# Peptides against a protein of PDB entry 3NZW, part 230

Target 1, 212 residues: chain A of PDB entry 3NZW
Amino acid sequence: TTTLAFRFQGGIIVAVDSRATAGNWVASQTVKKVIEINPFLLGTMAGGAADCQFWETWLGSQCRLHELREKERISVAAASKILSNLVYQYKGAGLSMGTMICGYTRKEGPTIYYVDSDGTRLKGDIFCVGSGQTFAYGVLDSNYKWDLSVEDALYLGKRSILAAAHRDAYSGGSVNLYHVTEDGWIYHGNHDVGELFWKVKEEEGSFNNVIG
Target 2, 222 residues: chain B of PDB entry 3NZW
Amino acid sequence: QFNPYGDNGGTILGIAGEDFAVLAGDTRNITDYSINSRYEPKVFDCGDNIVMSANGFAADGDALVKRFKNSVKWYHFDHNDKKLSINSAARNIQHLLYGKRFFPYYVHTIIAGLDEDGKGAVYSFDPVGSYEREQCRAGGAAASLIMPFLDNQVNFKNQYEPGTNGKVKKPLKYLSVEEVIKLVRDSFTSATERHIQVGDGLEILIVTKDGVRKEFYELKRD

## One batch from the design tools (peptide; made by RFdiffusion4, then SolubleMPNN)

Design b2_p26_4_s2 (from b2_p26_4, 15 letters changed)
Fold by OpenDDE base, seed 5:
Structure b2_p26_4_s2 (fold): chain B 212 residues (1-212), chain C 222 residues (1-222), chain A 26 residues (1-26)
Amino acid sequence: as target 1 above (212 residues)
Amino acid sequence: as target 2 above (222 residues)
Amino acid sequence: GIPKPTEVEKRVAARIEADRAVIAAN
């Protein structure tokens, strides 16, 4: 798995691969590793697929309950804290989760929290999570700046996942791409890694270690 | 060594068509190298036009299917006999599986039916309840033999239009029920030849708007 | 909620993972 999220002047970019594995077996190439919690909040999935799907869906329910009770949208901080508190209660039980909770509220602005099953909760500007995270960081860190255009930021997210898919055997399939703004998240499509690789190679003149 | 799980072998296969879905399974039940039964059905009509199979440890599979069937009954009771949708069924099954997250059902679960738009639907689950809607899925002993074949024949992976030098993919299209049945039969026939835990009989449940139809075919009895 | 596992249940769960039956988004 490779997931990433980063803040920039235009909001948040979220990009993830879609490969799931059972050992050396490619179980699926089409897994949705972004959970659309609500129109304004995204969760990412790394680690155990069931753990992430179950608890992030549960989180969605908790966020909805908050909205009904408080008559306002839940903050990204509060949503991530709910999840963090939950996984902390199960610490040592064997949950496997590496998640990012991404959203945009008027009070907080664009916000990203990292939450994992070890009990870690971190707010930050840039996170890459999964077995391919180091490959993604290599591309992302080298090209990141706050002042990226939306177009460039989307491309950078996509390109970083592509790099990880290329080098990490546990990442691949396709890139799912999201842009989070104050008005909510926008889905920017599913990009097959096979097609994307050749396109990028041709356009950039990159990946020269692979013959065309 | 404490091992509460058995492995009863077998293989299951789901394929979604445009306005139908198929879920098939062999009827062999085995322990180690001993055939327990040559006809033990593992694909079930659960009502509301939903068919289900949980392949692996048969005791766990049977328990899970029974729990789901009971869930369907309770759903009707609570919701004025409303039909359970396939997506809601999938969510329910996730909860059943994840409810035993720390002592999981040792099964690969597949359900098939029609979605709310009348389109064929197949959902696949891991032992702890992760799930995905897919066009096709093989599960069980011979899944590794069948799944690549399905990738090629259902999703047309690695197929290209002739004369395009591999630049144009074969377009996706729905398969007819006859084509799907043929693929299922070929898959199980081939799997039976290469895997000792697959054979004896093939039971296919076909879901359409008109209900569930069942077909049976003999497989090699080796 | 989800019941917390006993030590025996933890071992059983670990076996399933070792058998690579669980799908992982690694």
Scores: peptide ipSAE 0.141, ipTM 0.835, DockQ to the pose 0.072; fails the geometry check
Fold by OpenDDE base, seed 4:
Structure b2_p26_4_s2 (fold): chain B 212 residues (1-212), chain C 222 residues (1-222), chain A 26 residues (1-26)
Amino acid sequence: as target 1 above (212 residues)
Amino acid sequence: as target 2 above (222 residues)
Amino acid sequence: GIPKPTEVEKRVAARIEADRAVIAAN
């Protein structure tokens, strides 16, 4: 798995691969590793598929309850804290989760929290999470600027996942791409890694380790 | 060594069509190298046009299916006999599986039916309840043999339009019921030839708007 | 809620997790 999220002048970019594995077996190439918690809040999944899917779906229910009770959308801080508190209760039980909670509220602005099953909760501007995270960071960190245009930021997110998909055997399938703004998240499509690879190679003259 | 799980072998296969879905399974039940039964159905009509199979350790599979059937009954009771949708069924099964997260059902679960738009639907689950909707899925002993074949024949992976030098992919299209049944039969006959845990019989449940139909075919008994 | 595992369940879960062929990972 490779997931990433970063803040920039235009909000948040979220990009993830879609491969699931069971050992050396590719279980799926079409897994949705972004959970759309609500129109303004996204969760990403890395680690155990069931753990992330179950608890982030549960989180969605908690966020809805908050909205009903408080008559306002839940903050990214509060949503991430709910999840963090939950996983803390199961600390040592064997949950495997590496998640990012991404959203945009008027109170907080664009906000990303990293939450994992080890009990870590971090607010930050840039996170790559998963077995391919180091490959993604290699591209993302090298090209990241706060002042990126939306177009450039989307491309950078997509390109970083592509790099990870190329080098990490546990990442691949497709890139799911999101842009989070104050008005909510916008889905920017599913990009097949195979097609994307050849396109990028041709246009950039990159990936010269592959002949074709 | 403590091992609470057995392995009863077998293989299951789900394919969604445009307005139908199929879930198929062989009828062989095995332990190690001993055939326990040559006819032990593992695909079940659970009501509400939902068919289900949980393949792996048969005791766990039977328990899970029974729990789901009970869940359907309770759903009817609580919701004035409302039909359980396939997506709601998937969520329910997730909760059943994840409820045993730390002592999982040792099964690969597949359900098939029609979605709310009348389109064929197949959902597959890991032992602890992660799930996704897919066009096709093989599970069980011969899944590794069948799944690549399904990728090629259902999803047209690695197929290109003639004359395009491999640049244009074959467009996706729905298969007819007859084509799907043929594909299922071919899959299981092939699997039977290469895997000792697959054979004896093939039971196919076909879900349409008119209900669930069952078909049975003989497989090799060797 | 999901019940916390017993010691036996923890051992079983650990074994299953070690057998990565069973549980999907992202």
Scores: peptide ipSAE 0.035, ipTM 0.774, DockQ to the pose 0.072; fails the geometry check
Fold by OpenDDE base, seed 3:
Structure b2_p26_4_s2 (fold): chain B 212 residues (1-212), chain C 222 residues (1-222), chain A 26 residues (1-26)
Amino acid sequence: as target 1 above (212 residues)
Amino acid sequence: as target 2 above (222 residues)
Amino acid sequence: GIPKPTEVEKRVAARIEADRAVIAAN
């Protein structure tokens, strides 16, 4: 798995691969590793597929309950804290989760929290999470600027996942791409890694380790 | 080594069509290298036009299916006999599976039916309840043999238009029920030839707007 | 609402996860 999120002048970019594996077996190439919690809040999934899918769906329910009770959307801080508290209760039980809670509220603005099953909760501007995270960081860090255009930021997110998919055997399938703004998240499509790879290679003259 | 699980072999296969879905399974039940039964159905009509199979350790599979059937009954009771949708069924099954997260049902679960728009739907689950809607899925002993075949024949993976030098992919299209049944039969026939845990009989449940139909075909009995 | 595992259940789960061919990971 490779997931990433970063803040920039235009909001948040979220990009994830779609491969699930069971050992050496490719279980799926089409997994949705972004959970749309509400129109303004996203959760990403790395680690155990069931753990992430179950608890982030549960988180969605908690966020909805908050909205119903408090008559306002839950903050990104509060949503991430709910999840963090949950995984803390199960610390040592064997949950495997590496998640990012990304969203926008009027109070907070664009916000990213990293939450994992070890109990870590971090607020930050840039995170890559998963087995391919180091490959994604290599591309992302080299090209990241706060002042990126939305177009360039979207491409950078997509390109970083592609790099990870190329080098990490546990990442691949497709890139799902999101842009989070003050008006909510916008889905920017599913990009098959195979097709994307050849397109990028041709246009950039990159991936010269591959002949073709 | 403590091992409360058995493996009863078998293979299951789901394929979603445009306005139908199929869920098929062989009828062989085996322990180690001994055939327990040559006709033990593992694909079930659970009501509300939902068919289900949980393949792997048969005791766990049976328990899970029974729990789901019970869940359907309770759903009707709580919701004035409202039909359980396939997506809600999937969520329910996730909770059943994840409820045993730390002592999982040792099964690969597949359900099939129609979505709320009348389109064929197949959902597959891992032992602890991660699930995905897919066009096709194989599970069980011969899944590794069948799944690549389904990728090629259902999703047309690695197929290109003739004369395009591999530049134009074969376009995706829905398969007819007859085409799907043929693919299922070919899949199981081939799997039976190469895997000892698959054979004896093939039961196919076909879900349409008119209900669930069953078909049975003989497989090799070796 | 998910009960925490007993020691026996933990061992069982660990065995299943070690196979990796059974449980999907992202």
Scores: peptide ipSAE 0.048, ipTM 0.773, DockQ to the pose 0.074; fails the geometry check
Fold by OpenDDE base, seed 2:
Parts: C-alpha cells; sequence; structure tokens
Structure b2_p26_4_s2 (fold): chain B 212 residues (1-212), chain C 222 residues (1-222), chain A 26 residues (1-26)
C-alpha cells in the first residue's frame, strides 16, 4: 500500500494506490483506500484491510452523530482524536492501521492528521503511509512546494503514487486522486497504473529502467 | 501448536452480469486428503434474492451462513418485511465477521445478488470482514488458478484489439447468462484437473429479478 | 464494541496474522 496526503496553497491532495494483498497473493487491484467520511472529510487506509475499513466506517458514523448532536460538522482534530482514542483502547490487541484523516473546516482550514494503531496521532503537512511510503516520499519531497498550482499538485500526488507502485510490490492497481478544498473534496478519477506508467514514461522520459 | 481450524477445501466463484449474478461452488468436502462428501452444497439462498457462500473451514462457514440468515429474518421483523439490499447485507456480514476479529471465521465469503438498480452484484469478504464489490471473484482452494482466468475472460485483462499492436484494449462488455455459465463450468472443470480439493459436482445459483435458479453439473470424481 | 481478545484469541490471532496468506492487507 501507498497512501499520501499533503497540504498546499490550494488545499489538500490525497492520492492512494488500490492494491490489496494477502501474503504474496494480490487479493485485489481495485480497493478503495479512501473512505469518504463526509463531503469535507476523507480517511485513508493502510494496514489491515478489515481493521481500517471497519473502524473508519465506524468513525464515519461517529462523525455523523457529532453533527447531529452538535449541529455542526466535526473538526478534523476531533475526528482524528476519536479514532486515536479508539485504537488506543485496542492497544496490544493486534490492530493494524495507518490512516490519515484529511479535511477542511472553517475553523481549522485544510488539515491532515496521521493516526496509527500504535496510538500515534500527528498533525502535519505531508504524510506518506504504507509499504511504498519511502518511494512516494522520494518523489514528493523532491518536488513539493507550498505554492504548487492545483494542477501541479494533483500531478505530483499521482506521480508519487506511481513511483511507489513501480518499486513496491505491494502497491499498484490504480491511483485514486482527491483534491480537498474549503468546498469539500473533489474526486479526480481512477488512474490505471499500467496506462499511467507508459504515459508518464513517454512524456517525461522517466522510468528508464524499463525498456519500451 | 494449537490449530482450531480445519480446511474442508472446495472452491467458490461469483460473477456479476448486467441484470443477473451467479454464485457457484463445488460440492466436494474434504479433510486433509480424505473426501468426506462428494455432494455437500456450500452455496445457499438466503432470501431477499441474496445468495451466499463461505468457503474454507466448513464449520465456520455454516455458522456464518446461519447467522446471516437469522439476520435477514430479524431485518424483516424490524423493518416491516422490507427487502434487505445487497449492500446492506454486505455491511451486516462485515459486522458478523469482524465481531470475531480476534478469533475469525476461517472462510472466504462471497455473496451475490442484484443491487438497488437491478444490476448484478458480487461482494467478497476476507476472514475478518473486509469487503469489496467486484465483477467477479474466486475463493477457496483453486482461487489462485481461477482468478487470473476470470481477469482475462470477464474483465478482458491483457486482451487487445487485433491489429492495434497491443495499443487498444478490448472494450469491457457484459456477458450473457449463458456466457457466464460457460465460464463458470470451464473454470471448475479446469480447477478440478489441477486441484485435488475441487471436484465431484458443481452447483450454480443464478440470481435474476425473477428469483434464484439452481443448476447442477457433474465434475470429475477423481 | 468489538470484544477484546482473550489470551487464547490473541494466540490464534497471532497465528492468523503470521499466516498472512488469508487476511487482506491494504
Amino acid sequence: as target 1 above (212 residues)
Amino acid sequence: as target 2 above (222 residues)
Amino acid sequence: GIPKPTEVEKRVAARIEADRAVIAAN
């Protein structure tokens, strides 16, 4: 798995691969590793598929309850804290989760929290999470700037996942791409890694380790 | 070391069509290298036009299916006999599976039916309840043999239009019921030849708007 | 909530996790 999120002048970019594995078996190439919690809040999934899917779905329910109770959207901080508190209760039980809670509220602005099953909760501007994270960081860190255009930021997110998919055997399938703004998240499509690879290789003259 | 799980072998396969879905399974049940039964159905009509199979450790599979069937009944009681949707069924099954997260049902679960738009739907689950809607899924002993075949024949992966030098992919299209049944039969026939845990009989449940139809075919008994 | 595992369940879970071949990971 490779997931990433980063803040920039235009909001948040979220990009994830879509491969799931069971050992050496590719269980799926089409997994949705982004949960759309609400129109303004996303969660990413890395680690145990069931753990992430179950608890982030549960988180969605908790967020909705908050909205109903408090008559306002839940903050990204609060949402991430709910999840963090939950996983902490299961510390030592064997949950495997590496998640990013990404959202935009009027109070917080664009916000990213990293939450994992070890009880770590971090606020930050850039995170890559998963077995391919180092590959993604390699591309992302090299090209990241706060002042990226939306177009460039989207491409950078997509390109970083592609790099990870190329080098990490546990990442692949497709890139799901999101842009989070004050008006909510926008889905920017599913990009098949195979097609994307050849396109990028041709356009950039990159990936020269592969002979076309 | 303590191993509470058995393996009863077998293979299951789901394919979603445009306005139908199929869920198929062989009828062989084994323990180790011994055939317990040559006809033990493992694909079930659970009501509300939902078919289900949980393949792996049969005791766990049976327990899970029973629990789901009970859940369907309770749903009707609580919701004035409202039909359970396939997506809601999937969520329910997730909860059943994840409820035993720390002592999982040792099964690969697949359900099939129609979505709310009348389109074929297949959902597959891991032992602890992660699930995904897919066009096709194989589970069980021969899943590794069948799934690549399905990728090729259902999703047309690695197929290109002739004369395009591999540049134009074969377009996706829905398969007819007859085509799907043929694929299922071919899949299981091939699996039976290569895997000792698959064979004897093939039961196919076909879900349409008109209900669930069952078909049975003989497989090799070797 | 999901009940916390017993000691036996922890052992089983550890084994299943070790048997990574059946549980899907994202």
Scores: peptide ipSAE 0.121, ipTM 0.823, DockQ to the pose 0.071; fails the geometry check

Design b2_p26_4_s3 (from b2_p26_4, 14 letters changed)
Fold by OpenDDE base, seed 5:
Parts: structure tokens; C-alpha cells; sequence
Structure b2_p26_4_s3 (fold): chain B 212 residues (1-212), chain C 222 residues (1-222), chain A 26 residues (1-26)
């Protein structure tokens, strides 16, 4: 798995691969590793597929309950804290989760929290999470600027996942791409890694280690 | 060594069509190298036009299916006999599986039916309840033999239009029920030849708007 | 919430570690 999220002048970019594995077996190439919690809040999934899918769906329910009770959307801080508190209760039980809670509230603005099954909760501007995270960081860190245009930021997110998909055997399938703004998240499509690879190679003149 | 699980082998396969879905399984039940039964059905009609199979450790599979059937019953009770949708069924099964997250049901679960738009639907689950809607899925002992074949024949992976130098993929299209049944039969026939835990009989449940139809075919009895 | 593992379930978890590849990972 490779997931990433980063803040920039235009909001938040979220990009994820879609491969699931069971050992050396490719279980799926079409997994949705982003949960759309509400129109302003996303969760990413890395680690155990069931752990992430179950608990982030549960988180979505908790966020909805908050909205019903409080008559306002839950903050990104509070949503991430709910998840963090939950996984902490199961510390040592064997959960495997590396998640990012990304969203926008009027109070917080665009916000990203990293939460994992070890009980770590971090607020930050840039996170890559999963077995391919180092490959994604290599591309992302080399090209990241706060002042990126939306177009360039979207491309950078997509390109970073592509790099990870290329080098990490546990990442691949497709890139799912999101842009989070003050008006909510926008889905920017599913990009097949095979097609994307050749397109990028041709346009950039990159990936010269592969014969075209 | 402590091992609370058995493995009863077998293989299951789901394929979704445009207005139908198929869930098939062999009828062999085995422990190690001993055939326990040559006809032990593992694909079940659970009501509300939902068919289900949980393949692996048969005791766990049976328990899970029974729990799901009970869930269907309670759903009707709580919701004035409302039909359980396939997507809601999938969510329910996730909760059943994940409820035993730390002592999992040792099974690969597939359900098939029609979605709310009348389109064929197949959902597959890992032992702890991660699930995905797919056009096709093989599970069980011979899944690794069958799944690549399904990728090629259902999803047309690695197929290109002739004369395009591999630049144009074969277009996706739904398969007819006859084509799907043929693929299922070919898959299990081939799997039986290469895997000792697959054989004896093939039971296919076909879900349409008219209900569930069952077909049976003989497999090699070696 | 789901039940936390008992001591027996912890033993089970250890026993089925060899089968961890049956569980999908993202």
C-alpha cells in the first residue's frame, strides 16, 4: 500500500493506490483505500484491510452521530481523536492500521491527522503511509512547494503514488485522487497504473530504466 | 501443535452478469488427503435472492451461514418483511466476520445476488471481514489457479484488439448466462485436474430477478 | 465495539500466524 496526503495553498491532496495483497498473492487491484466519511472529511487506509475498513466505517458512523447531536460537523481533530482513542483501547490486540484523517472545517481549515494502531496521532502537512511510503516521499519531497497550483499538486500526488507503485511490489493497480477544499472533497478519478506509467514516461521522459 | 482450525478444501467461484449473478462451488469435502464426502453442498440460498458460500473450514463456514440466515430473519422482523439488499447483506456479513476478529472464521466468503438496480452483484470477504464488490472472484483451494483465468476471460485482462499493436484494449462487456456457466464449468474442470481438494461435483446457483436456480454437474471423482 | 481477545484467543492468534497470508492487507 501507498497512501499520501499533503496540504498546500489550494487545500489538501489525497492520493492512494488500490492493490491489496495476501502474502505474495495479489488479492485485488481495485480496492478503495479512501473512505468518504462526509463531504468534508476523508479517511485513508493502510495495513490490515479489514481493520481499516471496519473501524473507519465505524468512525464515519461516529461522525454522523456527532453531527446529529451537536448540529454541526465534527472537527478533524475530534474525528481523529475518536479513532485514536478506539485503537488505543485495542493496543496489543493485533490491529494493523495506518490512517490519515483529512478534512476541512471552518474552525480548523484544511487539516491532516495521522493515526496508527500503535496509538500515534500526529497533525501535519505531509504524510505518506504504507509499504511504499519511502518511494512516495522521494518524489513528493523533491517537488513539494506550498505554492503549488491545484493542477500541479494533483499531478504531484498522482506521480508520487505512481513512483511507489513502480518500486513497491505491494502497491499498484490504480491511483485514486482527491482534492479537499473549503467546499469539500472532489474526486479526481481512478488512474490505472499501467496506462499512467506509459503516459508519464512519454510525457516526462522518465522511467528510463524501463524500455518503452 | 495447537491448531483449532481444520481445512476442508474445496473451491468457490462467483461471477456477476448484467442482470444475473452466479455462485458456484464444488461438493468435495476433504480433511488432509481423505475425502469425507463427495457431495456436501457449500453454496446456499439464504433468502431475499441472496446466495452465500463460506469456503475453508467447514464448521466455521456453516456457522457463519447460519448466523447470516438468522440475520435475514431478524431483518424481516425488524423492518416489516423488507427485502434485505445485497449491499446491506455485505455489511452485515462484515460485522459477523469482524465480530470474531481475534478468533476468525477460517473461511473465504462470497455472496451473490442483484443490486437495487437489478444488476448482478458479487461480494467477496477475507476471513476477518474486509469486502469488495467485484465482477468475479474465486475462493478456496484452487483460487490461485482460477482467478487469473477469470481475470482474462471475464475482465479481458491482457487482451487487445487485433492489429492495434497492443494499444487498444479489448472492450469490456457483460457475459451471457450461458457464457458464464461455460466459464464456471471450464474453471472447475481444470481445477479438478490440478488440485486434489477439488472435484466430485459442481453446484451452481444462478440468481435472476425470477429467483434462484440450481444446476449440478459431475466432476472427476479421483 | 468488538470483544477484545481472551488468553485463549491470543493463543489462537499465535497458532494461526502461519496463515496470516489469508488476511488481505492494503
Amino acid sequence: as target 1 above (212 residues)
Amino acid sequence: as target 2 above (222 residues)
Amino acid sequence: MIPKPTEVEKRVAAAIERDREEIAAN
Scores: peptide ipSAE 0.172, ipTM 0.819, DockQ to the pose 0.070; fails the geometry check
Fold by OpenDDE base, seed 3:
Structure b2_p26_4_s3 (fold): chain B 212 residues (1-212), chain C 222 residues (1-222), chain A 26 residues (1-26)
Amino acid sequence: as target 1 above (212 residues)
Amino acid sequence: as target 2 above (222 residues)
Amino acid sequence: MIPKPTEVEKRVAAAIERDREEIAAN
């Protein structure tokens, strides 16, 4: 898996691959590793598929309950804290989760929290999470600027996942791309890695380790 | 090494069509190298136009299916006999599986039916309840043999238009029920030839708006 | 809330995880 999220002048970019594996077996190439919690809040999934899918769905329910009770959308901080507290209760039980809670509230603005099953909760501007994270960081860190245009930021997110898909055997399938703004998240499509790879190679003259 | 699980072999296969879905399974039940039964159905009509199979350790599979059937009954009771949708069924099964996260049902689960728009739907589950809606899925002993075949024949992976030098992909299209049944039969026939845990009989449940139809075909009895 | 595992269940779960062919990971 490779997931990433970063803040920039235009909000948040979230990009994820779609491969699931069971050992050396490719279980799926079409896994949805982003949960749409509400129109303003996303969760990313890395680690155990069931753990992430179950608990982030549960988180969505908790967020909805908060809205119903408090008549206000839950903050990104509070949502991430709920998840963090939950996984902490299961510390040592063997949960495997690496998640980013990304969203926008009036109070916080665009916000990213990293939460994992070890109990770590971090607020930050840039995170890559998964087996391919180092490959994604290599591209992302080299090209990241706060002042990126939305177009450039979207491309950078997509391109970083592509790099990881190329080098990490556990990442691949497609890139799911999101842009989070004050008006909520916008889905920017599913991009097949095979098609994307050849397109990028041709346009950039990159990936020269592969003969076209 | 502590292993409380058995493996009863077999293979299951789900394919979603445009306005139908199929879930098929062989009828062989095996332990190690001994055939326990040549006719032990593992694909079940669970009501509400939902068919289900949980392949792997048969005891766990049977338990899971029974629990789901009970869940359907409770759903009707709680919701004034409202039909359980396939997506809600998938969520329910996730909870059943994940409820035993630390002592899982050792099964690969597939359900098939129609979504709320009347389109064919197949959902597959890992042992602990991760699930995905897919066009096709093979599970069980011969899944590794069948799944690549389905990728090629259902999703047209690695197929290109003739004369395009591999530059134009074969367009996706829905298969007819007859085409799907043929693919299922070919899949199981091929799997039976190469895997000892697959054989004897093939039971196919076809879900349409008119209900669940069953078809049975003989497989090699080796 | 999902019940926490017993020691036996932990061992069972670990055995399943080692198989890896059955449990999907993202």
Scores: peptide ipSAE 0.044, ipTM 0.795, DockQ to the pose 0.074; fails the geometry check
Fold by OpenDDE base, seed 2:
Structure b2_p26_4_s3 (fold): chain B 212 residues (1-212), chain C 222 residues (1-222), chain A 26 residues (1-26)
Amino acid sequence: as target 1 above (212 residues)
Amino acid sequence: as target 2 above (222 residues)
Amino acid sequence: MIPKPTEVEKRVAAAIERDREEIAAN
């Protein structure tokens, strides 16, 4: 798995691969590793598929309950704290989760929290999470700047996942790409890694370790 | 070494068409190298045009299917006989599976039916309840043999338009029920030749807007 | 929301780790 999120002048970019594995078996190439919690809030999934899918779906329900009770959208801080508190209750039980809660509220602006099953909760501007995270960081950190255009930021997110998919055997399938703004998240499509790879290689003259 | 689970072998396969879905399974039940039964159905009509199979440890599979069938009954009771949608069924099954997260049902679960738009739907689950809607899925002993074949024949992976020098992929299209049944039969016939835990019989449940139809075919009895 | 593991379930969890190929991971 490779997931990433980063803040920039235009909001948040979220990009993830779509491969699920069971040992050495590729279980799926089309897994949705982003949960759309509400129109303004996303969760990413790395680690145990069931743990992430179950608890982030549960989180969505908690966020909806908050909205109903408080008559306002839940903050990204509060949403991430709910999840963090939950996993902490199960600390040592064997949950496997590496998640990012990404969203926009009027109070907070664009916000990213990292939450994992060890009880770690971090606020930050850039996170890559998963077995391919170091490959993604290699590309992302090298090209990141706050003043990226939306177009460049989207491409950078996509390109970083592609790099990870190329080098990490546990990442691949496709890139799902999101842009989060004050008006909510926008889905920017599913990009097949195979097609994307050849396109990028040709256009950039990159990936020269592959002859083609 | 501690092992609370058995393995009864077998293989299951789901394929979604445009306005239908199929869920198929062999009828062989084994323990180790011994055949317990040559006809033990493992694909079930659960009502509301939903078919289900949970392949692996048969005791766990049977328990899960029974719990789901009961869930369907309760759903009707609580919601004035409202039809359970396939997506809601999938969510319910996730909760059943994840409820035993720390002592999982040792099964690969597949359900098939029609979505709310009348389109064929197949959902696949891991033992602890992660699930995905897919066009096709193989599960069980011969899944590793069949799934690549389905990738090629259902999803047209690695197929290109003739004369395009590999630049144009074969376009996706829905398969007819006849084509799907043929693929299922070929899959199980091939699997039976290469896997000792697959054989004896093939039962196919076909879901359409008109209900569930069953077909049976003999497999090799080796 | 779900029961935490008993001692027996912890042993089962250790055993199931041998069967990682059955559990999907993202």
Scores: peptide ipSAE 0.121, ipTM 0.824, DockQ to the pose 0.070; fails the geometry check
Fold by OpenDDE base, seed 4:
Structure b2_p26_4_s3 (fold): chain B 212 residues (1-212), chain C 222 residues (1-222), chain A 26 residues (1-26)
Amino acid sequence: as target 1 above (212 residues)
Amino acid sequence: as target 2 above (222 residues)
Amino acid sequence: MIPKPTEVEKRVAAAIERDREEIAAN
């Protein structure tokens, strides 16, 4: 898995691969590693597929309950804290989760929290999470700027996942791309890694380790 | 050393069509190298036009299917005989599986039916309840043999339009029920030749708007 | 909420996790 999220002047970019594995078996190439919690809040999945899918779906229910009770959308901080508290209760039980909770509220602005099953909860501007995270960071960190245009930011997110998909055997399939703004998240499509690879190679003159 | 799980072999396969879905399974039940039964069905009509199979450790599979069937009954009781949708069924099964997260059902679960738009639907589950909707899925002993074949024949992976120098992919299209049944039969026939845990019989459940139809075919009895 | 595992269940879960061929990972 490779997931990433970063803040920039235009909001948040979230990009994830779609490969699931069981050992050396490719279980799926089409896994949805972004859970759309509500129109303004996203969760990402890395680690155990069931753990992430189950608990982030549960989180969605908790967020909805908050909205119903408080007549206000839940903050990203509060949503991430709910999840963090939950996984902490199961600390040592064997949950495997590396998640990012990404959203935009008027109070907080664009916000990203990293939450994992070890009990870590971090607010930050840039996170790459998963077995391919180091490959993604290599591209993302090298090209990241706060002042990126939305177009450039989307491309950078996509390109970083592509790099990870190329080098990490546990990442691949496709890139699912999101842009989070004050008006909510916008889905920017599913990009097959195979097609994307050749396109990027041609346009950039990159990936010269592969002969066309 | 205690092992609470067995392995009863077998293979299951789900394929969604445009307005139908198919879930198939062989009827061989085995322990190690001993055939327990040559006809032990593992694909079930659970009501509400939902078919289900949980393949792996048969005791766990049977338990899970029974729990789901019971869940369907309770759903009807609580909701004035409302039909359980396939997506709701999938969510329910996730909860059944994840409820035993720390002592999982040792099974690969597939359900098939029609979605709310009348389109064929197949959902697959890992042992602890991760699930996704897919066009096709193989599970069980010969899944590794069949799944690549399905990728090629259902989803047309690695197929290109002739004369395009590999630049244009073969367009996706729905398969007819006859084509799907043929594909299923070929898959299981091939799997039987290469895997000792697959054989004897093939039972296919076809879900349409008119209900569930069953077909049976003999496989190699080796 | 999902019940926490017993000691026996933890051991079983650990054994399954070591196999990794049955449980999907992202």
Scores: peptide ipSAE 0.093, ipTM 0.782, DockQ to the pose 0.071; fails the geometry check

